# Designs tried in a protein design run: peptides against a protein of PDB entry 6J54. Part 197

Target 1, 223 residues: chain A of PDB entry 6J54
Amino acid sequence: NENLFASFIAPTMMGLPIVTLIIMFPSLLFPTPKRLINNRTISIQQWLIQLTSKQMMAIHNQKGQTWSLMLMSLIMFIGSTNILGLLPHSFTPTTQLSMNLGMAIPLWSATVFTGFRYKTKTSLAHFLPQGTPALLIPMLVIIETISLFIQPVALAVRLTANITAGHLLIHLIGGATLALLNINTMTAFITFTILILLTILEFAVALIQAYVFTLLVSLYLHD
Target 2, 42 residues: chain B of PDB entry 6J54
Amino acid sequence: QFQFTGIKKYFNSYTLTGRMNCVLATYGGIALLVLYFKLRSK

## One batch from the design tools (peptide; made by RFdiffusion4, then SolubleMPNN)

Design b2_p23_6_s4 (from b2_p23_6, 14 letters changed)
Fold by OpenDDE base, seed 4:
Structure b2_p23_6_s4 (fold): chain B 223 residues (1-223), chain C 42 residues (1-42), chain A 23 residues (1-23)
Amino acid sequence: as target 1 above (223 residues)
Amino acid sequence: as target 2 above (42 residues)
Amino acid sequence: DDNKLFQEIMDLYNYLVKLLAEL
């Protein structure tokens, strides 16, 4: 029972939280370019960052493109942490709802406040969809207001749920394979095959969730 | 393109200004209701 | 072993319920 959720407990060493070190570790995987022509690994990283930046910021005007640095850092952070979390016996900070809320709430609030600052008229009008019958206007405005406040929660929960569910499933199937090794080797082999396929899927999910999280933040900025 | 007259010119769900005014009116109404109940409870 | 598996499933269920309750 404890083994099922042990991987989601914040790790400590000698009473000191090592979660901070785990969160900072992905930054070491992205070294700063030193030369005009860098090695292949750094060049590929910079190329991917440039492509994703171009894709995500294409919907924004010049003022919105000022957020490019923050959004790219966000996607690299979430993506790298999610991928590193798929390593055996690794702790993923993004499985913690507190971590994701800590990212979602400030980013959401920043996008909402920037919207009210620069696009006040459009932002206020966003609480009422076009073509709404007159009788439904007051109720719909309330619903849209509630919907706005649900956005940061939905953003955090989406990331947390997807990553956590993947880790749990890998753990459960992995445990099943170990249990079946002594009972039926053939069944254990089948379960192990499923585990491999699942891990491949989780690599994709890890990257997709990082992208979706950043994309939604970007969309909230645009709207 | 929409031709609105009277109150519909300022409070409509089609124009940007109309939508904004509707939202402000709704929030204002809610604020007044909250104020009314707060004063009534005293 | 079946009881242990069932208990693990129930623990997972309870964990998910707690997560939903925290929403």
Scores: peptide ipSAE 0.025, ipTM 0.691, DockQ to the pose 0.014
Fold by OpenDDE base, seed 2:
Structure b2_p23_6_s4 (fold): chain B 223 residues (1-223), chain C 42 residues (1-42), chain A 23 residues (1-23)
Amino acid sequence: as target 1 above (223 residues)
Amino acid sequence: as target 2 above (42 residues)
Amino acid sequence: DDNKLFQEIMDLYNYLVKLLAEL
C-alpha cells in the first residue's frame, strides 16, 4: 500500500504524534549567542538574520519595526523547515495546508486589524485604487474586498503548493530512476542527472518560498 | 492638486478622504440593499 | 501503464482528501 504521497502523511509512532518534535527540531539549529565573538556558524547565522532583518524592515516605520521579531522568526522557521524537508525521506510540515493556514490566517488578520486600528483612513482607501473611474467604483470596491479575503488563502496555498509539488517531482523522478536502473542504464543516468538539478532547484525554491511568505506578511502590515 | 466641487469633494477616487468615503458609501449601499431584501422577504 | 497512472491519480485524490479533512 505504498504510494507516492506516503511522505506527506503526518508521522506517528505508536499513536504518538512525532510531528510536534519535527516542528520543534529546527529551533535547535539556531542557538542563542552567548559570546560577543561566536563560532563561525553562529556568526554567519546572526549576520544573515541581521541582513534579512534590515531588508525587510526597511519598508516599515518604527511602529512597524516592532514586528521584526515575529517576521524574522517566521522566515527562519519556514526556511529551516523547508530545507530540512528536502532531506531524504523527511517529513516537511509546511507541506500541510492546515499548518500554513494556521500561520497565514492569524498573521494576516493581525496585519489587517493593525492597519484598521492605526491607519483607518489608509486601510479603507486601499479598497479603491486611485484614479478609478466613477462608474467602476462600486464594483471595484467589491473586487478589492474579495481580494483581501483571498490573501490568507493565497499565502497558504502558495507555500503549500510549491513545496508539495517539488517533493512530488523529486519522488517521481527518483522512482523513475530506480525503475530504469535495470532497464536502461543510460536513460537512468540522464534521469538521475535531472533529479540532481531538480533537487538543487528545490533548495532554492524552499528559501524563496520562505522569503515570499514572510515578505507578503510584511507587505500586508505595511498596507 | 485636484479641485473638486460639490459631492465630488467628498466622493472621489483621487484623494485619500474621497476614496475612504467611496468605500464607506459602497458598503453602506450594500448593507442597505441586503437589509431591503431581508425586510422584503417578511 | 494506464492502471499505474490511475493508481497515481487515486493516490493524489486520497492525499487531497486527507488534506481537506485536516482543515
Scores: peptide ipSAE 0.059, ipTM 0.685, DockQ to the pose 0.015
Fold by OpenDDE base, seed 5:
Structure b2_p23_6_s4 (fold): chain B 223 residues (1-223), chain C 42 residues (1-42), chain A 23 residues (1-23)
Amino acid sequence: as target 1 above (223 residues)
Amino acid sequence: as target 2 above (42 residues)
Amino acid sequence: DDNKLFQEIMDLYNYLVKLLAEL
């Protein structure tokens, strides 16, 4: 319904889009450290960044580790935006397919072109799985080529669909809870409990989707 | 290691070079088909 | 990952074909 999708419309104030401010806001939550010993919050953030960096870059060689900064910035950006988007009545930029495509397509193309530049033979050979019967080679090459072009679309749609679906469920259950408050308090309490459990799940989904998005970009780089 | 002789040496699904050549041959074949249909329409 | 999966499927296929050829 219009009321359900109203939360997904780009917010404007006085005719000016405030989406730019929403996109920039997560960057303020991660200040650059200026001291050797920082505050507890900054130290925890840096520790988490180091852990995620070690995990994600473990699959890459030295050349792949050059992308560590880009991948870490991406996961922090998507993760922070997704978490902030779970605030009640908040707009999540990652629910917009255009934004996710805007991130997915350049990163995907960069990984593909980097592969073709430095590992041309391996990249071309990637279109044909090893051990394919000779008669199936032409068809399989075509399918693999199509699969490659679907990758950025799947990457963007996956993130968008997961976050959007979560938001819709939270709004629906939240609306039902509010409606039941005046009808049956006990049922409203049960619905509210489900809402809390769902929100916790969506927090996990938000982080996982950020990780998966970044991981897939990393895997495309590794080939 | 598989010992490939003849055409299989250049076109195989097991070696890196063979896989690359198969991909290039496939793209070349598609390009020729497209070219054929384009020239036929003229 | 997809390549590994495809490779595993192809390995399984080749194994099954060999088994069938031996029957």
Scores: peptide ipSAE 0.051, ipTM 0.706, DockQ to the pose 0.014
Fold by OpenDDE base, seed 3:
Structure b2_p23_6_s4 (fold): chain B 223 residues (1-223), chain C 42 residues (1-42), chain A 23 residues (1-23)
Amino acid sequence: as target 1 above (223 residues)
Amino acid sequence: as target 2 above (42 residues)
Amino acid sequence: DDNKLFQEIMDLYNYLVKLLAEL
């Protein structure tokens, strides 16, 4: 019988890490501009990068805008890997929790340390919301501290869960559609329509999750 | 805007400096409690 | 049907174990 989770197994050929090649592959899809007027595809890519850059960096001052390259590279990487993962019989590295933790923990740590370095007073004050009653201060500080340490985990799990759940749902409905073709064509058509709508949704989710992941990292830097 | 006197000047939830001091005091208190229990156990 | 369900649960378990092993 078909293995439902076979698509999530990290591909290895004779013990060699093909995953490394898969992770590096999206970089080939975004060549550096060489001309004043580039090809239509490259021009659209650059326009999207500039648009997202303007939106994300509008929150930050000049010092925070130093992170523009890192944040834009992050959103491009996650977005491209997620979209490529929607291709049939493809492996998506962002479905692996280890991959997302490997991105979330360093980026979160960097934003927290940057905050403590340049905005020490504001960062320390962030553990206590304004207007808190005096009796609730110690408890709220503890809760906020715990919340801070949960942030990288929540960031990684959110991305992993959304992409993995989408892939599973596409496989399940796709498998059901194929099974129903031999039983009832009318029901199979309905299931196929749902599959199409779901695939469109997953394309949107793939881009949104990349944006949200990068945006949250940016927000942690802002605070 | 906010006029605080005495201890409220340094420990308040409205001013930035007051919030920072409250956070530091909380961490310091927790650290002292942990230290007390460690020293008591030995 | 119970055997199929059990097999699906075992597949899920194996998948989760592999995910944990990759961490």
Scores: peptide ipSAE 0.028, ipTM 0.668, DockQ to the pose 0.014

Design b2_p23_7_s1 (from b2_p23_7, 16 letters changed)
Fold by OpenDDE base, seed 2:
Structure b2_p23_7_s1 (fold): chain B 223 residues (1-223), chain C 42 residues (1-42), chain A 23 residues (1-23)
Amino acid sequence: as target 1 above (223 residues)
Amino acid sequence: as target 2 above (42 residues)
Amino acid sequence: ALDALLETLNRLFLKVLEFLENL
């Protein structure tokens, strides 16, 4: 069982971290278009980026739309890394809590500071929901303040936990399948079928978590 | 449209300005309490 | 300081995973 979590250790070669190369690798899958009419793959990618951009930026004003490039780059980065992480014997950088916190904290702080800079009154008012009884105001303001500070942590942990849990399940079921191949082939076949279904689910989770992460950052910017 | 008079005009949970003032008052109160305990401990 | 914090958090996360593995 000791090898189950070996895939989550940051890979190093001769003491040099190769994680930087792994993080940069998804960028090679999205080349910059140079033609008016690009290849089918690039055209589909651009179309998907445009659609997701329109959906995410629909809630923002003109000033908020300036964040479109950053948010779209974020979703593409997280999505691509999560999908590539499902490849056999691959390392997923987004399973590292440090990486997700490194993304969540600056983005969250930027959204909060942007809110305070341009919408000071609204940002301060968000600490107190409308219709709160007068006696509950101090308590609710404290709770909402705590909630604000939990946001970046929840954002990072959600992504990390979902991707990590998926990887763990794939490893566990995969290991069980291999163990059962020599014991009962019929049971191993059932377990393998579950593994396939789980893998399909993890592909969906990988994309959803990337979208949710970016969407929440966008929502915090809007709020 | 709620018509607030007196202190409720400035401190209410319905208007944007009222909510802002309530938040500021709460933070100010907490800051004063912390300051009080800090000065008392000295 | 930030890098040290992130490294500490990562180590803590790995320890949690190891704990879960031992269960």
Scores: peptide ipSAE 0.151, ipTM 0.737, DockQ to the pose 0.021
Fold by OpenDDE base, seed 5:
Formats: sequence, C-alpha cells, structure tokens
Structure b2_p23_7_s1 (fold): chain B 223 residues (1-223), chain C 42 residues (1-42), chain A 23 residues (1-23)
Amino acid sequence: as target 1 above (223 residues)
Amino acid sequence: as target 2 above (42 residues)
Amino acid sequence: ALDALLETLNRLFLKVLEFLENL
C-alpha cells in the first residue's frame, strides 16, 4: 500500500528540496497585465479576482480592506495548488500539515493581534456572549478562550483533511477500477463512472476549501 | 436601556464594558490561582 | 522551536496516515 501514500512524501532530487519549486510554480500561471486591454484569459482572471475581492471585503471597514491583497493572494495560491494537485502523480503541498499550519498560525495570530490593537474592548467582550447567567460566566469565558486557540488548528486540519481525503479516494477507486477490468467489465464501468463523478467533486472541493480558508481568516479579522 | 447600579454596573453580561470587566476579572482570578499554587509548591 | 513543532506534527500526521492505511 506504499504506492497509495507515496504521493504524500515530499519529493527530493539530489538532496535538494523540489518542494520550493513546486510552491513557486503556481505564481507563473498568473502574469501581470501589460496592456490596458489584456488577453481574454488574463481579463477573465482579473474579473474573477475583482468579484471575489468585492464579496470578501464588503464585510470589512477601510482598515480591514488593507488586507485585501494578502487575502486574494492566499485564495489564489491555495486554489491553484489544489487544482494542480489533482493532476496524476502530482505532489500537492497543501496535503502537508506543516504547510497549512505555516499559513494558518501567522494569519490567525495577525488577525487576533490586530483585533486587540484596534478594537480592544470588543475583542475582550467576545469571550463572553451577551445575556449569560452570572453563575456560568467563569466557565464560559474559559471555554471561549480555548475555542480561540483551537481556531488555527481547525483551520489547518480542515484544509489538509479535505484535500488528503479526496486524493486517497481517487487513488483507492482508481486502483479498484484497474483491478476490476480483468474480472468484470460491467462492474469496472460502474466503478469508473463513480471515479469520474468523484473527480468532478474534488475539483469543486478544491475551490471551495480555498474559499472557506480565506473567508474564515477574513471573518476572524472582522470579529 | 439597562440601568445597573452598584457592582452590577461594572460586572454585567449585557453591556460591552460589563462583559469586558467580567473577562478581565476571570483572567485575573485564574492568574491568582496559578500564582498561589506555584508559591505553594515552592 | 516552531520548526521542531511543525516537524513533530507532520510526523504525527504521517503516522495517522499509516494507521489509516493499515485499516
């Protein structure tokens, strides 16, 4: 079964980490505009970025809108890496928990510190829901504090688990289809149909997870 | 719309300031408890 | 310290994957 999980091992050539090149590769797919009227592909990309930016930044005030560049770069990075990861025999950096924690922890800490810096009273009040009985206040404050520290872990694990599970299912069902080709053609065809439907689903999941990750970071900034 | 007098003015679950004070009081209490146990262990 | 923590977490994650593979 090592063949099933071999795709999750970080590739190295001659002792040099190829992972750095893989992480930088998606940036080449989004060139900077050179003309006032760009090519159709670049125009569509810019249009999509503008639409997503307008939707995500509508919740934030002027100070929160300063984060738009970072949030848009994050969604484009995660989305592109997830889609490219669905290529056969490709390595996805987002399947590594270290990669996702490396993004989640700094972004979470930045959102929490910005909240305490600019909205100290509101941020402190967030640890106690409105209208709680007096007897439950100490316990509830502790629970909300623990909940805050679980946020970066949940953010990283959610992305990693969803992408990893999708890859595992594709490999398992793909292996089953190949095994059934020599046993029964009809059952192999059914399993192959399921594989196609699953791959379409994983394309959607890849984009949704990128959006949810970025959206949650933005919500933590607003709250 | 809630007029609280006395201690309830500072420690309320309905006002923003009251909620903040409750949180700070809780953290202060926990810090004092931790300090007490640390000093007791030595 | 952070790099060491990330390495330990990644190692734990790989162990979980190995466990899932053995199921």
Scores: peptide ipSAE 0.143, ipTM 0.722, DockQ to the pose 0.020
Fold by OpenDDE base, seed 4:
Structure b2_p23_7_s1 (fold): chain B 223 residues (1-223), chain C 42 residues (1-42), chain A 23 residues (1-23)
Amino acid sequence: as target 1 above (223 residues)
Amino acid sequence: as target 2 above (42 residues)
Amino acid sequence: ALDALLETLNRLFLKVLEFLENL
């Protein structure tokens, strides 16, 4: 059973953290365009970035669109790390809660402070939903304040839990398949089929979680 | 759209200004309560 | 302090995973 969780331990070589190199590796997959007409890979990447940027920034005003570069870099980073983490014997940095909190807290803080700076009245008003009965106002303001502080935690935990759960399930079914090879080949084939289907699902989950994380940051900025 | 008079003009859950004032009043009240208990415990 | 907190949270996370493994 220790083999299941060994994949979530931060890898080190000779006492040096390889995690830093693993985190930086996805940046090599997205080179900057240098030609007027680039190769297919770069063109597809730029096209995807443009599509996602148009979709996510459609809810923002001109001032909010300044965050487009940061949000697009965030989704590309999380998405690429999640996909690379699905490779066999690969370490996924986003399975570490520390990593996700390290991203969530600063981004959340930036969005909240930006809101208070430029939209002070609206931001303060968000602590009280419209139409609240007068007697519930004090309690609801407290609840909304607590809810605000839960946002960065929920953002980090959501990403961590989804990616980690997927990896665990792949490892468990994969391990079961290997164990069943010597017991019952037919059953092993069935479990292997399930593993393939699950792997396909996890690719989708990896991209969705990256999108949701970035989208929520964007929504907090919009509010 | 909403016309309020008296205290409801400044403290309501429908207008933006009213909601803001309610939030500020709530935080102010909490701050005063914390201050009161802090001074009481001394 | 932040790094220590993050490390503590990560350790807690791993403990939770270990607990789930034992179930």
Scores: peptide ipSAE 0.145, ipTM 0.729, DockQ to the pose 0.020
Fold by OpenDDE base, seed 3:
Structure b2_p23_7_s1 (fold): chain B 223 residues (1-223), chain C 42 residues (1-42), chain A 23 residues (1-23)
Amino acid sequence: as target 1 above (223 residues)
Amino acid sequence: as target 2 above (42 residues)
Amino acid sequence: ALDALLETLNRLFLKVLEFLENL
């Protein structure tokens, strides 16, 4: 039982936080292009960034497209950390709620303040949906205000819960597979097949959660 | 497209200006209520 | 204050995980 959640403990060496080094490590996997025709790895990375950038920025005007660099860096950071977290005996910083809140709250506040700064009328009007009956206006404005403040929490918790749950499932099914090897090899083989399918799913979830987190931040910017 | 007259011109749920004014009025009303209860408790 | 809050939230999250482990 102690081994189940050992991977979620923040690693420290001599009381010094290694988490800082782990957070900075994904940046080394994405070197800056120096050639017109780069190697296959950089070319694939650039292609993926361009595709995601086109999809993410399609909803934004020229002013909103200034956020493209930050949003692309965010998706690359979260995506890379989530994928690296699926490596055996690895620590995923995005499983820590503090990390995700540290990203979600500033980005959410920045999008909200940017909305109020450049689109004040539209942002204020967003608290009241069109066609609301007059008697429901005060109640709906309150609900929409509460909904706004739940957004950063929802961003952080969604990312944390999805990645953490995936890690727990992989560990539990993996542990069950090892336990069943000595009991019934056929059942262990079935459980192992489920583990493989689950790991493939978690790779997809890792990328999807990075995309959803970035997309929602982008949508909040669009208002 | 929407022809509102009187107070409905400024406080409606169909126009951007009307929606904005409704939101501001709601926040102002809540602030006044909070202020009233705070002053009443003293 | 912000760092203390984040650390408290992280500790709370870990306590929830420990609770789930003991179930």
Scores: peptide ipSAE 0.109, ipTM 0.728, DockQ to the pose 0.020

Design b2_p23_7_s2 (from b2_p23_7, 17 letters changed)
Fold by OpenDDE base, seed 2:
Structure b2_p23_7_s2 (fold): chain B 223 residues (1-223), chain C 42 residues (1-42), chain A 23 residues (1-23)
Amino acid sequence: as target 1 above (223 residues)
Amino acid sequence: as target 2 above (42 residues)
Amino acid sequence: ALEALLETLNELFLKVLEFLNNL
C-alpha cells in the first residue's frame, strides 16, 4: 500500500521542499499581456478568463465583483495545478488536504464574515429556511448552523478526494498494464485503453473540480 | 401576504426580520441552556 | 443562490434517474 501512495508524498530534495516550486510553476504558464494583441495562446487564455469571470460574477452585485480577481486567480491556480498533476510522475499539491483546507477555510471565513458585515439580516436569516413550521425552528437552526461549519470541510474534501481518487486509479491501472505486459499483451492492451479513457475523464474532473470549488466559494459570498 | 400579530409579528419563518429573530432567539436559548448547565455543575 | 444550487442538483438528479430508467 505504501507504493500506491508514494506519489502523494510531498517531494523534498536534500531536505528542501520542492513543493513551493511546484506551486509556483503554473504561474509561468500564464504570462501577463504586454501588447494590445498578444500571442494566440495568451489571447485564448484571456478569452477563457473573461468568459469564466462573466459567468461567476453574474450572480454578484458590484460589491461582490470586487472578489472577481481573487476568484479568477483561485480557479486558474487550482485548474492549472490539477491539469499539470495529470502529467506522468507529477505531484499535485491539490491532492494534499492541508493545502485545500488552507485555501478553503480562509476564503469561507472571509465570505461568511463579509456576509455578516454587509448583509447581517440576510445572513442571519439563512439559518432558518422560509416557511418552516414553528415547532421545527430550533432544530432546523441548529442543523443549518452545523451545515455552515461543514461547508469549508466539504469544499476542501471534495476537491482533494476527487483528485486523489483519480490519481490513485491512474496509478493502479497503469501498474496493472505494466504487470500484464509480461503476462498477456492482449489484456494489457485492453487495460491500457481503459487507462486512456480514465485519463481523459480525469482531465475533465480536474477542470470541473476547480470550477466547482471556486463557484461554491463565490456562492457562499453571495449567500 | 401574511398578517402577523403579537409574538408572531416578531417571530415568524416567513419574513426576513422574523427569521432573524427566530435565529437569535434560538441561539440565545441555547446559550442560556449552556450557561444553566455550567452554573449547575458548579 | 442556495436555492438555485438545490434546484440544479434536483434537476441533475432527475436526469440521472431518467437515464437509469431508460437503461
Scores: peptide ipSAE 0.047, ipTM 0.709, DockQ to the pose 0.020
Fold by OpenDDE base, seed 4:
Structure b2_p23_7_s2 (fold): chain B 223 residues (1-223), chain C 42 residues (1-42), chain A 23 residues (1-23)
Amino acid sequence: as target 1 above (223 residues)
Amino acid sequence: as target 2 above (42 residues)
Amino acid sequence: ALEALLETLNELFLKVLEFLNNL
């Protein structure tokens, strides 16, 4: 089982954690535009950011639109890290639950606090669904409060589990292909084909999970 | 929009204010229970 | 948006139930 989880160990060089550099690396892929007409890569990036921003922030009022920069930076960070993590022998920081909790908890708390600050009545009312029978009100309020505290955990675990599961599958199938190269070339070719299809799927999953993470944060903000 | 009278006006699961009051009442009740058990344990 | 999501989930749930009922 050590072979399965070896890729998830935080890399270090001479006892110094390289994880910090790995986390900061995606930032280099998104340079700030300085020209009126930028390069194709930069223009495409800005275009994608604008599209995702318009889509995600469409549900928010003007006050919620202030979160656009943070949410867009978040999706770009998570998305880029997830995609880079699919490179061979790469380490994905988002596979670490601590990393995702570190992002989820502050963002969730910020959304909850902003909700209580600006929409106190509505936010408090969300602890009780409309139309609840009177006898079930106390129990349901308790359940809803528990549900609120589960939100950051679910947010972090969802992202971690999806990315980790994908990496595990790629690793397992990849290892199987290598093992079968000397046993049966035809079966190795089949498993290799499956690996390619799986990697394509994981690229999609990587982007989807990044989007879902940011979308849920945005949704919690909207209440 | 629903019209309620009496206690149901303030504690209902249909109006925004009613829902808020129900939540506050439940939290208040829980707080009182916790306080009661804390004082009882002494 | 949350209400909309809940509504969509409810709709999906009802569709699943309808499908199961038709089996």
Scores: peptide ipSAE 0.020, ipTM 0.700, DockQ to the pose 0.017
Fold by OpenDDE base, seed 5:
Structure b2_p23_7_s2 (fold): chain B 223 residues (1-223), chain C 42 residues (1-42), chain A 23 residues (1-23)
Amino acid sequence: as target 1 above (223 residues)
Amino acid sequence: as target 2 above (42 residues)
Amino acid sequence: ALEALLETLNELFLKVLEFLNNL
């Protein structure tokens, strides 16, 4: 069991943190276009970015569109790191709660403070849903206040839990497959097939979690 | 479009201003309660 | 998610109101 969690330990080489290099590596996969007509890979990337940008920013007004660059960079970062983390024996930085909190808390605070700055009345009014009975107002305001502070925690934990759970399943089934290779080849083949299907699912989960994380940050900005 | 008069005009759960005032009043009430307990202990 | 939460809260409030009306 300890060997399973060893994959989640921050990799270091000779005392130097390789984690920083792993985090920065996905940035190399998305080069900036310099020509009017770029390579096929770059063109596809830009097309995907444009599509996701249109979808993410559809809920925002002109002021919210200013956050498009930040949100798109966030989804690209989280998505790329999650996908790369699915490579065999790879370390996914987003499995670390500290990493996700480091992203969630500042972005959440920025959205909340931006809301209070430009939409003070609306932001304050958001603590009380419309149509609340008068007697329930104090209780609901308290609950909504607590809910607000739970948002960054839920944002970070959701991403961490989903990615971590996927990795654990891959390692468990992978380990079972290796153990069954010499015991029963047919069962090992079945478990290997499940592993392949699970890895495909985790690719989808990796992208979805990146999208959900960014979307929720966007929704908090929109209020 | 709700027609509110008197206190309900300023403290309601339907208008934006009313909701804001309710939130502020709630926070103010909690702050006063905390202050009361703090001063009571002294 | 926010709308879903608000809807859930509204449903809860409606249930509370229904309970109070039935008392």
Scores: peptide ipSAE 0.120, ipTM 0.735, DockQ to the pose 0.015
Fold by OpenDDE base, seed 3:
Structure b2_p23_7_s2 (fold): chain B 223 residues (1-223), chain C 42 residues (1-42), chain A 23 residues (1-23)
Amino acid sequence: as target 1 above (223 residues)
Amino acid sequence: as target 2 above (42 residues)
Amino acid sequence: ALEALLETLNELFLKVLEFLNNL
């Protein structure tokens, strides 16, 4: 059990946290374009950023589109960290709930405060759905208020749980494959095939969770 | 479309203004209840 | 946003039910 969770321990060298360096590393993978026609990698990155930007900002008005830079940086950060976390013997910072809460709570609060500032009436009206019977108004307002405060927690936990569960599952199946190599090679081959399929799935999950996290932040901003 | 009269004009679940007022009234009521229980305990 | 989310969840729920019903 200790070996399974060893990958989730924050790495330290001589008591100094390396986590800061790991968090900053993905930024090096996205250099700023300097040419009209850039390298293939940069061109693909820009294309992906443009596509995701168009999809995410389509729901926002011109005022909401000012958040495009922040949201795109967020999706790039989470996506890159999640993908890098799938590398062998790598540490994924997004598996740490503290990090995800540190991102989710400020972004959520910013979206809520922005909503109250520019759309005060609409934002307050969201605590009470239209057509609610008069007798259910107080209860529904309370439920909606609780729902609002659960949003940042759900946002952080969703990301953490999906990435952590994926890593744990890969380690478990990988460990089972290695154990079965000495017992039954044919069964080990089957488990290895499952491991490959699972790894492909986790790559997809890594990108999806980054997208969902950013999309929900964007959605909360739209209110 | 919605012709509300009296108190229903200001407190309804169909108009934005009505919904806002209902929310504010609910929060105000909760605050008063909390205040009442706090003062009662003293 | 909440209304849109609820609507999306309802649509997804209905699609799942339809899929299960067609199995």
Scores: peptide ipSAE 0.031, ipTM 0.703, DockQ to the pose 0.020; fails the geometry check

